# Designs tried in a protein design run: peptides against a protein of PDB entry 2ODG. Part 31

Target 1, 89 residues: chain A of PDB entry 2ODG
Amino acid sequence: MTTSQKHRDFVAEPMGEKPVGSLAGIGEVLGKKLEERGFDKAYVVLGQFLVLKKDEDLFREWLKDTCGANAKQSRDCFGCLREWCDAFL

## One batch from the design tools (peptide; made by RFdiffusion4, then SolubleMPNN)

Design b2_p14_7_s1 (from b2_p14_7, 5 letters changed)
Fold by OpenDDE base, seed 4:
Structure b2_p14_7_s1 (fold): chain B 89 residues (1-89), chain A 14 residues (1-14)
Amino acid sequence: as target 1 above (89 residues)
Amino acid sequence: SLAEEMKEAALKAE
């Protein structure tokens, strides 16, 4: 499937201290909601992704329930973390 | 809290 430049930029390098909003599918609206719930850094969401054992359904449902992500946003975010992990984990 | 939320997620993934 087609990916965004935001996705490609994220998966191309170590995550470091990147904010949660740097994740594909996470814009300012979703990012602020995630930050309010304690997910301020991309690596915290990565932690959640890993705690959920990289399960797509569980992660996407969590993201929807936590910040109101729609299907595309949750798919983009999941794919972003999956491909980052494939490259760096 | 964040920790409790992630613990809940861990249980869900069992």
Scores: peptide ipSAE 0.476, ipTM 0.909, DockQ to the pose 0.093
Fold by OpenDDE base, seed 2:
Structure b2_p14_7_s1 (fold): chain B 89 residues (1-89), chain A 14 residues (1-14)
Amino acid sequence: as target 1 above (89 residues)
Amino acid sequence: SLAEEMKEAALKAE
């Protein structure tokens, strides 16, 4: 399976202050729900990813429960953060 | 709060 350009753009550089919506799999709908829960920046979701010890199942379940992400959205988001961490963390 | 939510979620990773 190929990655999206959105994924490639995210993993290519430090995330800095990028909004949560910059994450692959996170569109405007999911992004707004995450923002309402305090996850307004991509780095906050990164924080959650890290406190869950980069566990895919835990993270994807959390994302589903938090913003209603479907399987593809949660997979894309997880993969985005995983590959970013592999490059920069 | 955000902190409490993240704390609760993190317990699942122990």
Scores: peptide ipSAE 0.469, ipTM 0.906, DockQ to the pose 0.092
Fold by OpenDDE base, seed 3:
Structure b2_p14_7_s1 (fold): chain B 89 residues (1-89), chain A 14 residues (1-14)
Amino acid sequence: as target 1 above (89 residues)
Amino acid sequence: SLAEEMKEAALKAE
């Protein structure tokens, strides 16, 4: 699948203190909902991704249940974190 | 709390 520039920008460098909204698939609507649940930084969502052992189904289900992400949004977010981890972990 | 939510979610990956 073709990736977005947002995805490419995220996976190209250490994420540092980037906000949750910098993740591919996470726009302003989903970002606000995630922030309300305590996931304010991209690295907090990374933490969730890792405690779920990088499992795609578990992560995408969690994202849907937590912020209402649709299939494309959850796919984009999962792919973003997967490729970041492949590069930096 | 955030920690409790993540702990509960992590159990699904066991």
Scores: peptide ipSAE 0.464, ipTM 0.905, DockQ to the pose 0.094
Fold by OpenDDE base, seed 5:
Structure b2_p14_7_s1 (fold): chain B 89 residues (1-89), chain A 14 residues (1-14)
Amino acid sequence: as target 1 above (89 residues)
Amino acid sequence: SLAEEMKEAALKAE
């Protein structure tokens, strides 16, 4: 498994007020769609991740349904949040 | 609303 620098940057520190677009797999297109649904901060998506009990299938399906994320984008986003939680939660 | 959006998805985790 290979991670991006964006992933590593996100997982390395408390996420604070980072925008949703800071999440790995979430670019400008997906970020805008998430923001329109109220998911403007990375921590809001973290909240959804936790509400879904960290379930990969549920989260990735949700992300796809919510912003149109493809398989790679949802994988990257899930992995980003999973590893962040392993480090800080 | 955000709350309703999250609630809808969360039902799948039950």
Scores: peptide ipSAE 0.458, ipTM 0.903, DockQ to the pose 0.113

Design b2_p14_7_s2 (from b2_p14_7, 4 letters changed)
Fold by OpenDDE base, seed 3:
Structure b2_p14_7_s2 (fold): chain B 89 residues (1-89), chain A 14 residues (1-14)
Amino acid sequence: as target 1 above (89 residues)
Amino acid sequence: SLAEEMKKAALEAL
């Protein structure tokens, strides 16, 4: 599958204090919904990803249920975190 | 709290 420049920018460096909207698949609409639920930083979503033991189905379902992400958005977000972890964790 | 929300979300997903 192809990736976006947003994905490549995210996985290329430590995420630090990047906002949740920096994650691939998370635009302004989903980002605002995540922020309202306490997921304001990308590292908080990373925390959820890790608590779910990097399981794709569990994470993508959680994201859908939490902010209304569609299949592409949840795929992009999962892939973004997976590849970041492969590089830095 | 955020911690409780994350715990709940994790349990609901499992």
Scores: peptide ipSAE 0.382, ipTM 0.858, DockQ to the pose 0.122
Fold by OpenDDE base, seed 4:
Structure b2_p14_7_s2 (fold): chain B 89 residues (1-89), chain A 14 residues (1-14)
Amino acid sequence: as target 1 above (89 residues)
Amino acid sequence: SLAEEMKKAALEAL
């Protein structure tokens, strides 16, 4: 399936200090909820993604439970992190 | 802590 420009912008370069809201699928609503739970930077969510051994079902369920992400939002976020890791790890 | 929350989430999901 097709990706957004937000996804392409994220996967194209090192993550650095990018905020959690820079992740595809994470808008202002979800971003605020994640920040309130301590996930203020994209690299913190990356950490959770890696601790879950890049498992799609586990990560997407975690994201739903943590910030209320819907199916598309969690899919977009997972795909964003997966492709970033494929490029930079 | 954040670390403990992440640890807990990982363990509960497995």
Scores: peptide ipSAE 0.380, ipTM 0.860, DockQ to the pose 0.120
Fold by OpenDDE base, seed 2:
Structure b2_p14_7_s2 (fold): chain B 89 residues (1-89), chain A 14 residues (1-14)
Amino acid sequence: as target 1 above (89 residues)
Amino acid sequence: SLAEEMKKAALEAL
């Protein structure tokens, strides 16, 4: 599997105030749904990721239930956060 | 599990 440029751009630098839509797997549709649920910044989703102790199944299930992410979208988002944490946390 | 409990708590806090 090859990662997207979006993934590479996200994991390459501190997250800061990046919007939720900057996460790999999160496009405009999912981003708006997440924002409506209070996840307006990538770091808020990071918070949920950490609360779930970086568990892939739990996180991906949460993402699906929260914004309707499909398997690829949730996989991409999880991978994005996992690799960011490996680099910066 | 702890993770599931925290998931629930986090969701309810939103």
Scores: peptide ipSAE 0.296, ipTM 0.834, DockQ to the pose 0.154
Fold by OpenDDE base, seed 1:
Structure b2_p14_7_s2 (fold): chain B 89 residues (1-89), chain A 14 residues (1-14)
Amino acid sequence: as target 1 above (89 residues)
Amino acid sequence: SLAEEMKKAALEAL
């Protein structure tokens, strides 16, 4: 499987204050829904990822239930956070 | 609130 440039841009550097929409798999539609639920920064979604102990199934299900992400979107988002954590956490 | 959203999700995952 391959990654997007968006994924590569995200995992290459510290997360800082990047908006939730900077996460791979999170476009404008999903980003707006996440923001409405309080997940406005990528680091807030990172927090959820960590609370769920980096479990793929739990995180992807949460993302689906929270913003309506499909399988590819949730996979891309999970992979983005996993690889960022492997590099920086 | 955000805190309640995250708490709910975490509890449902246990």
Scores: peptide ipSAE 0.381, ipTM 0.858, DockQ to the pose 0.116

Design b2_p14_7_s3 (from b2_p14_7, 6 letters changed)
Fold by OpenDDE base, seed 1:
Structure b2_p14_7_s3 (fold): chain B 89 residues (1-89), chain A 14 residues (1-14)
Amino acid sequence: as target 1 above (89 residues)
Amino acid sequence: SLAEEMMEAALKAL
C-alpha cells in the first residue's frame, strides 16, 4: 500500500510531545474526540497500542470504539504506530 | 480520576 506524507513524517523521527493529531489517520474530528477521552498526545495512543500488545485487530477495534475511526483511519493509525515502533522502540 | 478511567478502559480492551 501507499503511505501518506503524514505517515512518513511521523515515522521518521522520535515522536516526543507530538499531539495525537500528528498520527496518520487522525484528523481534526478524531483528534478532538481522542483528546476529550484523555488521549491528547501521540505517546498516549502509543501506550494503548503497547498495552494491546501491538495487536492490529484489538487496536483498530479500540480506536473505532473510542473515537469512531473508520477502517481506513484505523488502518492508517495502526500502520503509523507499528512502523514507528519498528524504528525506535 | 481520569487516569483511573483511562487505565480501566485500556485494560478492558484486552
Scores: peptide ipSAE 0.186, ipTM 0.752, DockQ to the pose 0.124
Fold by OpenDDE base, seed 4:
Structure b2_p14_7_s3 (fold): chain B 89 residues (1-89), chain A 14 residues (1-14)
Amino acid sequence: as target 1 above (89 residues)
Amino acid sequence: SLAEEMMEAALKAL
């Protein structure tokens, strides 16, 4: 599988205060919807990812239900957080 | 509160 530059930029360094829109698969539309639900920072979505025990199906379903992410968007976002955790956690 | 809503949503997703 090929990753985006956005993915590579995210997994390369500590997450810090990066906005939710910095996550791969999360554009302007999904980002705004996530922000409206309280997920304004990437680390808040990371929190949900960890609460769901890094389970792909649970996380991707949650993302779809929360902001309307399609299959590719949820896959990209999951992969982004998984690889960030593999590098830094 | 927002925190309460987020917690409930997070737990429901499990």
Scores: peptide ipSAE 0.207, ipTM 0.778, DockQ to the pose 0.122
Fold by OpenDDE base, seed 2:
Structure b2_p14_7_s3 (fold): chain B 89 residues (1-89), chain A 14 residues (1-14)
Amino acid sequence: as target 1 above (89 residues)
Amino acid sequence: SLAEEMMEAALKAL
């Protein structure tokens, strides 16, 4: 399995003020739903990822419940944050 | 869910 360019672009540099939609697996539809729930920046989702102690199952469940992410979307998003944290946290 | 409970607990601590 390979990663997307979107994933590579995200994990390559500090997160800063990147919008939630910059996360791999988060497109326009999921991004808008996350923003409506208060997750407007990627770092807010990062916060939830860290609160859940980087647990894949908990995070993916949360993402599914929060914005309706499917299995691939939640996997891509989790992988994106995990890789970013490994590099920068 | 456990995830929701953890989120709520974390937010209350802020």
Scores: peptide ipSAE 0.121, ipTM 0.738, DockQ to the pose 0.112
Fold by OpenDDE base, seed 3:
Structure b2_p14_7_s3 (fold): chain B 89 residues (1-89), chain A 14 residues (1-14)
Amino acid sequence: as target 1 above (89 residues)
Amino acid sequence: SLAEEMMEAALKAL
């Protein structure tokens, strides 16, 4: 499926200290909720993604439960981390 | 601590 420029920008380079809001599917609303739960950097969400063994259903459910992400937002975020890992992990 | 709470929450999803 088609991807956003935000997705392409994220997966193209090491994520370093990028904020959680740099992840595709994570806008200002979801980003603030994630930050309140301690997930302030993209690499912290990456950590959760890896702890969940890169499982799509587990990750997307976690994201929904943690910040209220809808189906598109959780799909975009999962795809962003999956493709980043394929390139750099 | 925040770290302990985050780790416990993370592992619950497994």
Scores: peptide ipSAE 0.186, ipTM 0.754, DockQ to the pose 0.125

Design b2_p14_7_s4 (from b2_p14_7, 6 letters changed)
Fold by OpenDDE base, seed 3:
Structure b2_p14_7_s4 (fold): chain B 89 residues (1-89), chain A 14 residues (1-14)
Amino acid sequence: as target 1 above (89 residues)
Amino acid sequence: SWAEEAKKAALEAL
């Protein structure tokens, strides 16, 4: 499997105050839905990822339930956070 | 389950 440039840009540096839409798999539609639920920054979604113990199935299910992410979107988002954590956490 | 409580807690904190 290959990654997007968006993924590579995210995992290459500390995420700081990056918006939720900077996460791979999270476009304008999903980003707005996440923001409506209070997940406006990438680090807030990171928090949920960590609370779910980095479990792929749990996180991807949560993302689907929260913003309607499809399988590819949830995979991309999970992979983005996983690889960021491997580098910086 | 702990996962359901975690999801709920995250939403309630916001």
Scores: peptide ipSAE 0.132, ipTM 0.732, DockQ to the pose 0.152
Fold by OpenDDE base, seed 2:
Structure b2_p14_7_s4 (fold): chain B 89 residues (1-89), chain A 14 residues (1-14)
Amino acid sequence: as target 1 above (89 residues)
Amino acid sequence: SWAEEAKKAALEAL
């Protein structure tokens, strides 16, 4: 299965201060909902990903419950963070 | 569960 350009752009470089909306699967709608819950930076979502021990089911469930992400959006976001961690963590 | 506690801790820290 292919990845998006958004995914490739995210995993290619250090995360820095990138906004939460830079994560694959997180568009304007989900990004605003995450920001309202305090997840304004991609690294805050990364923190939750790591606290959940990189578990796909737990993370994707959390994302769904937190911002209403559907299956594709949560898959894309998880994959984005997983591959970023494989490269940089 | 530990996962639920982790989620709660994350939220209260924000």
Scores: peptide ipSAE 0.141, ipTM 0.740, DockQ to the pose 0.132
Fold by OpenDDE base, seed 5:
Structure b2_p14_7_s4 (fold): chain B 89 residues (1-89), chain A 14 residues (1-14)
Amino acid sequence: as target 1 above (89 residues)
Amino acid sequence: SWAEEAKKAALEAL
C-alpha cells in the first residue's frame, strides 16, 4: 500500500500540538467528532493508541466506535501513528 | 477485557 502526502507530512516530524485532524484518515467530519469526545490533539489519539498497546484491531475498532471511522480511515490513521512511533518513540 | 476498560477509561478521563 502507498501512503498519502498527509501521512508523509505527519510522520516526518515531531507531532507537537498538531490538531487531531492532521492525522491521516481523519478529515473534518471525523476530526470534529473526535474533538467533541475530548480528542482535540493528535497526541491524545496517540495516547489511546499506546494504551491499546499499538494493537491494530483494538485501535481501529476504538476509532470506529468513537467517531464512525470507516475501514480506510481507521487503517490510514493507524498506519500514521504506527510509522510516527517507529520514527520518534 | 483490559482493552474495553482502557477504551472506557480514556473517555472518562477527558
Scores: peptide ipSAE 0.113, ipTM 0.720, DockQ to the pose 0.149
Fold by OpenDDE base, seed 4:
Structure b2_p14_7_s4 (fold): chain B 89 residues (1-89), chain A 14 residues (1-14)
Amino acid sequence: as target 1 above (89 residues)
Amino acid sequence: SWAEEAKKAALEAL
C-alpha cells in the first residue's frame, strides 16, 4: 500500500514535540478536535496507541470516536504510528 | 472491557 509524503516525513525521524497535526491522516479539522480533547501532541496520540496495545481496530475506533476520523484517516494515522514505532520504539 | 477502561484512564490523565 502506498503512503503519503506526510507519512514518510513523520516516520523518518523522532517525533519530539511534533503537533498532533503532523500525523498522517490528521488534517486541520481532526487536529483541532484532538487538541480540544487534550491530544495536542503526536506523542499523546502515540500514548493512546500504546495503551491500546497497538491494536488496529481499537485504535481506529478510538480515533473515530474522539475526533470523527473516517476509515482512511484512521488507517493512515494508525499506519503512521505503527511504522514509527517499528523504527524507533 | 479493558480497552474502554484504558481509554477512560487516558482521558482522565489529560
Scores: peptide ipSAE 0.110, ipTM 0.718, DockQ to the pose 0.130

Design b2_p14_8_s1 (from b2_p14_8, 5 letters changed)
Fold by OpenDDE base, seed 5:
Structure b2_p14_8_s1 (fold): chain B 89 residues (1-89), chain A 14 residues (1-14)
Amino acid sequence: as target 1 above (89 residues)
Amino acid sequence: MDVEKARELGSAAV
């Protein structure tokens, strides 16, 4: 599988205050929906990823249910957070 | 906190 430049940009450095839309797979539409549900920063989504024990199926299902992410969007977002954690957590 | 509770909390609007 190949990754996007957006993915590589995200996993390369500390997350800090990056907006939720900086996550791979999260564009303007999904980002707005996540923000409306209180997930305004990437680190809030990271928090959800962690309390779900980094489980791919649980996280991707949550993302779909929360913002309507499709399979590719949820896969990209999961992979982004997984690889960020491998580097920095 | 179990994973099911975490899912439900995460799905709720803040």
Scores: peptide ipSAE 0.187, ipTM 0.763, DockQ to the pose 0.116; fails the geometry check
Fold by OpenDDE base, seed 3:
Structure b2_p14_8_s1 (fold): chain B 89 residues (1-89), chain A 14 residues (1-14)
Amino acid sequence: as target 1 above (89 residues)
Amino acid sequence: MDVEKARELGSAAV
């Protein structure tokens, strides 16, 4: 499957202090909901991804339950974090 | 983020 430019921009460099909305699949609506739940930075969502042992089903279900992400949004977000970790972790 | 909020987020991870 093809990736977005947003995905490529995210996985190309260290995460730093990037906001949660910089993650592929996370737009303004989902980003705001995540921020309200305490996930304001991309690295906080990365933390959740790692706590769930990088499990796709667990992470995507968590994202759906936390902010209402649909299948495409959760897939894009998972893929974004997976590829970032493959490059930098 | 304070310690209590971090604990709540940690609980949500399980």
Scores: peptide ipSAE 0.029, ipTM 0.588, DockQ to the pose 0.100
Fold by OpenDDE base, seed 1:
Structure b2_p14_8_s1 (fold): chain B 89 residues (1-89), chain A 14 residues (1-14)
Amino acid sequence: as target 1 above (89 residues)
Amino acid sequence: MDVEKARELGSAAV
């Protein structure tokens, strides 16, 4: 599978204070829902990803339940965080 | 979101 430019832009550099909407798979709709639940920064979602021990099924299910992400959106978001961690964690 | 709320959300998800 190929990745988006949004994915490549995210995994290329330290996360810093990037908003949740910077994550691949997270657009304006999902981003607003995540922000309403307290996940306003990408690093907060990273925290959830790490608490779930980087488990794909658990994370993707959580994302679906939290903001209504579909299969592609959750896959893109998971892959984005996985590859960022491989590079920087 | 404060640290305590984040901990609660994370713990509830596991």
Scores: peptide ipSAE 0.076, ipTM 0.675, DockQ to the pose 0.107
Fold by OpenDDE base, seed 4:
Structure b2_p14_8_s1 (fold): chain B 89 residues (1-89), chain A 14 residues (1-14)
Amino acid sequence: as target 1 above (89 residues)
Amino acid sequence: MDVEKARELGSAAV
């Protein structure tokens, strides 16, 4: 599958203090919902990803349940974090 | 994020 420029920009460098909206698949609507739940930074979502042991089904289901992400949005977000971890973790 | 919110997130994480 192909990736977006947003994905490529995220996986290319350290995560730092990037907002949750910097994650691929997370736009303004999903970002605001995640922020309201306490996931204001991308690294907080990374923490959830790692606690779930990088399991795709568990993470994507969590994202759907937490902010209403659809299949493409959850796929894009999962892939973004997976590839970032492969590079930096 | 405050301590209470962190506990809530941790409890619901897995």
Scores: peptide ipSAE 0.028, ipTM 0.597, DockQ to the pose 0.101

Design b2_p14_8_s2 (from b2_p14_8, 5 letters changed)
Fold by OpenDDE base, seed 1:
Structure b2_p14_8_s2 (fold): chain B 89 residues (1-89), chain A 14 residues (1-14)
Amino acid sequence: as target 1 above (89 residues)
Amino acid sequence: MDVELARKLGEEAV
C-alpha cells in the first residue's frame, strides 16, 4: 500500500509543535477526541508511541480505545510515527 | 446520516 501526502508531509521534517491532527490517519474528529484526552500535539502521541516501545498492536489498540480510530486510521497513524522515528530518532 | 461527520471521518482515512 502507498502512503498519503499527509504522511509524506509529516515524515519529511522534524515535527516540532505540529498539532495532533497533522498525523496521518488523524483528522478533525479523532484529533478533537485526542485533544480532549490531553494529546493536543503530535509529539504527545509520539510520547505514547515510545512508551509502548513502538509496538504496533499495543499502539493501535490504545489509539482505538482513546479516540475510536478504525483499523486504517490506526495503521496510518502508526506508520506515520514509525517512519518519522526511523528518520529523526 | 450526518453528512459533515461522514466527510470528516473520510478525511481522516485519506
Scores: peptide ipSAE 0.199, ipTM 0.714, DockQ to the pose 0.030
Fold by OpenDDE base, seed 3:
Structure b2_p14_8_s2 (fold): chain B 89 residues (1-89), chain A 14 residues (1-14)
Amino acid sequence: as target 1 above (89 residues)
Amino acid sequence: MDVELARKLGEEAV
């Protein structure tokens, strides 16, 4: 599978204060739902990813339950955070 | 799902 430009843009540089909507797989709809739950910045979702020990199944299940992400959206978001961590963590 | 929601969800897949 190929990555999106959004994925490449995210993993190419430090995360900083990027909004949650900058994560691959997270757009306006899922982003608003995440923000309503207190996940307004990408680094807050990164925190959840790390608390779940980078486990793909646990993270994707959490994302689905939290904002209603489908399989592709959760896969894209997980892959985005995994590759960012490989480069910068 | 209405047209507007479908559009927004589609943008998330880009």
Scores: peptide ipSAE 0.191, ipTM 0.715, DockQ to the pose 0.031
Fold by OpenDDE base, seed 4:
Structure b2_p14_8_s2 (fold): chain B 89 residues (1-89), chain A 14 residues (1-14)
Amino acid sequence: as target 1 above (89 residues)
Amino acid sequence: MDVELARKLGEEAV
């Protein structure tokens, strides 16, 4: 599978204070829903990813349940965080 | 799906 430019931009540098909407697979619609649930920064979602021990099924299910992400959106978001961690964690 | 929602979902998928 090929990655998006958004994915490449995210995994290329430390995430710092980037908003949740900077994650691959997370746009304006899902971003607003995540923000309403307290996940306003990408690093907060990273925290959830790590608490779930980087488990793909658990994370993607959580994302679906939390903001209504579809299969592609959750896959893109998971892959984005996985590759960021491989590079910087 | 309306045009605006389609645009936003498209941005999330790219």
Scores: peptide ipSAE 0.182, ipTM 0.704, DockQ to the pose 0.030
Fold by OpenDDE base, seed 2:
Structure b2_p14_8_s2 (fold): chain B 89 residues (1-89), chain A 14 residues (1-14)
Amino acid sequence: as target 1 above (89 residues)
Amino acid sequence: MDVELARKLGEEAV
């Protein structure tokens, strides 16, 4: 499947201080839930992604448990972070 | 789930 424009916009540049809602698959509802758990910036979610050693199943399960992300949302978010890391780490 | 919440969740999934 093709990526979204949101995904392409995120992976194209350093994430800096971008809000958590800038991640593909994360909108207003999931973003607010993540912020309430202390994940207000995209780089905080990146931190969790890296702590989980970039494991897709572990990350997607964590995201589901943390904010209620469905399969597509967690896939999109994981793919967004994976490709960003491939480009910038 | 109300209509507005469904819309927001749908937009997040696109």
Scores: peptide ipSAE 0.188, ipTM 0.712, DockQ to the pose 0.030

Design b2_p14_8_s3 (from b2_p14_8, 6 letters changed)
Fold by OpenDDE base, seed 4:
Structure b2_p14_8_s3 (fold): chain B 89 residues (1-89), chain A 14 residues (1-14)
Amino acid sequence: as target 1 above (89 residues)
Amino acid sequence: MDVELAERLGREAV
């Protein structure tokens, strides 16, 4: 599978204060839902990813349950965070 | 992070 430019842009540099919508797989609709639940920054979602011990199934299920992400969106978001962590943690 | 969010994260961690 190929990655998006959005994915490549995210994993290439420190996360900083990037909004949640900067994560691959997270557009305006999912981003707003995440923000309403307190996940306004990408690093807050990173925190959840780490709390779930980087488990793909747990994280993707959480994302689906939290904002209604479909399989592709949750896969893209998971892959984005996994590769960012591999580079920067 | 507010108290409600912290509690949710805690529950999801265990």
Scores: peptide ipSAE 0.048, ipTM 0.553, DockQ to the pose 0.101
Fold by OpenDDE base, seed 1:
Structure b2_p14_8_s3 (fold): chain B 89 residues (1-89), chain A 14 residues (1-14)
Amino acid sequence: as target 1 above (89 residues)
Amino acid sequence: MDVELAERLGREAV
């Protein structure tokens, strides 16, 4: 498995106030849907990731149900948050 | 994040 530059850019530095759309796998369409649901910042999605105890299946299912993410998008987003946490938590 | 959203997310975690 390879990562995108978007993934690498995200995991390389503190998350700060980055928008939800900065997450790997989350483009403009999914980002807007997430924002409408109250996930305006990447750290809010991080919060959900942590509430789900970093469980891949639960998180990816939640992301699919929340914004319609497909398998690749949810995998990319999960991997992005997992590796960010490995670096900064 | 408001309390209602937090509670909803908490329920999703179980």
Scores: peptide ipSAE 0.055, ipTM 0.558, DockQ to the pose 0.098
Fold by OpenDDE base, seed 5:
Structure b2_p14_8_s3 (fold): chain B 89 residues (1-89), chain A 14 residues (1-14)
Amino acid sequence: as target 1 above (89 residues)
Amino acid sequence: MDVELAERLGREAV
């Protein structure tokens, strides 16, 4: 699969204090819903990704249930975090 | 991380 520029921008550097909306697959609508649930920073979503032991199905289902992400959005977000972890963990 | 968020994370990890 091809990646977006947003994905490439995210995985290329340390995550720091990037907002949740910086994650691939997370736009303004999903970002606001995540923020309302306390997931305001990308690193908080990373934390959930790690707590779920990087399991794709569990993470994508969680993201769908938490903010209403569709299949593409959850796939993009999962792939973004997976590749970031491969580079920086 | 507040108590509510911690509890939700715990439930979602199960």
Scores: peptide ipSAE 0.058, ipTM 0.557, DockQ to the pose 0.097; fails the geometry check
Fold by OpenDDE base, seed 2:
Structure b2_p14_8_s3 (fold): chain B 89 residues (1-89), chain A 14 residues (1-14)
Amino acid sequence: as target 1 above (89 residues)
Amino acid sequence: MDVELAERLGREAV
């Protein structure tokens, strides 16, 4: 499978203070829901990803339960964080 | 990050 430009843009550089909506798979709808839950920055979602020990199933389930992400959205978001970590962590 | 969020994150990690 090919990645989106949004994914490539995210994994190409340190995430810094990027908003949660900068994550691949997270659009305006999911981003707003995540922000309402306290996940206003991408690095907060990264924190959850790391606390779950980078487990794909656990993270994707969490994302679905937290903001209603579908399978593609959760896959895209997970892949985005995984590849960012591979590059920078 | 507030206390409630921290507690929730902890529970979600279990």
Scores: peptide ipSAE 0.050, ipTM 0.554, DockQ to the pose 0.099

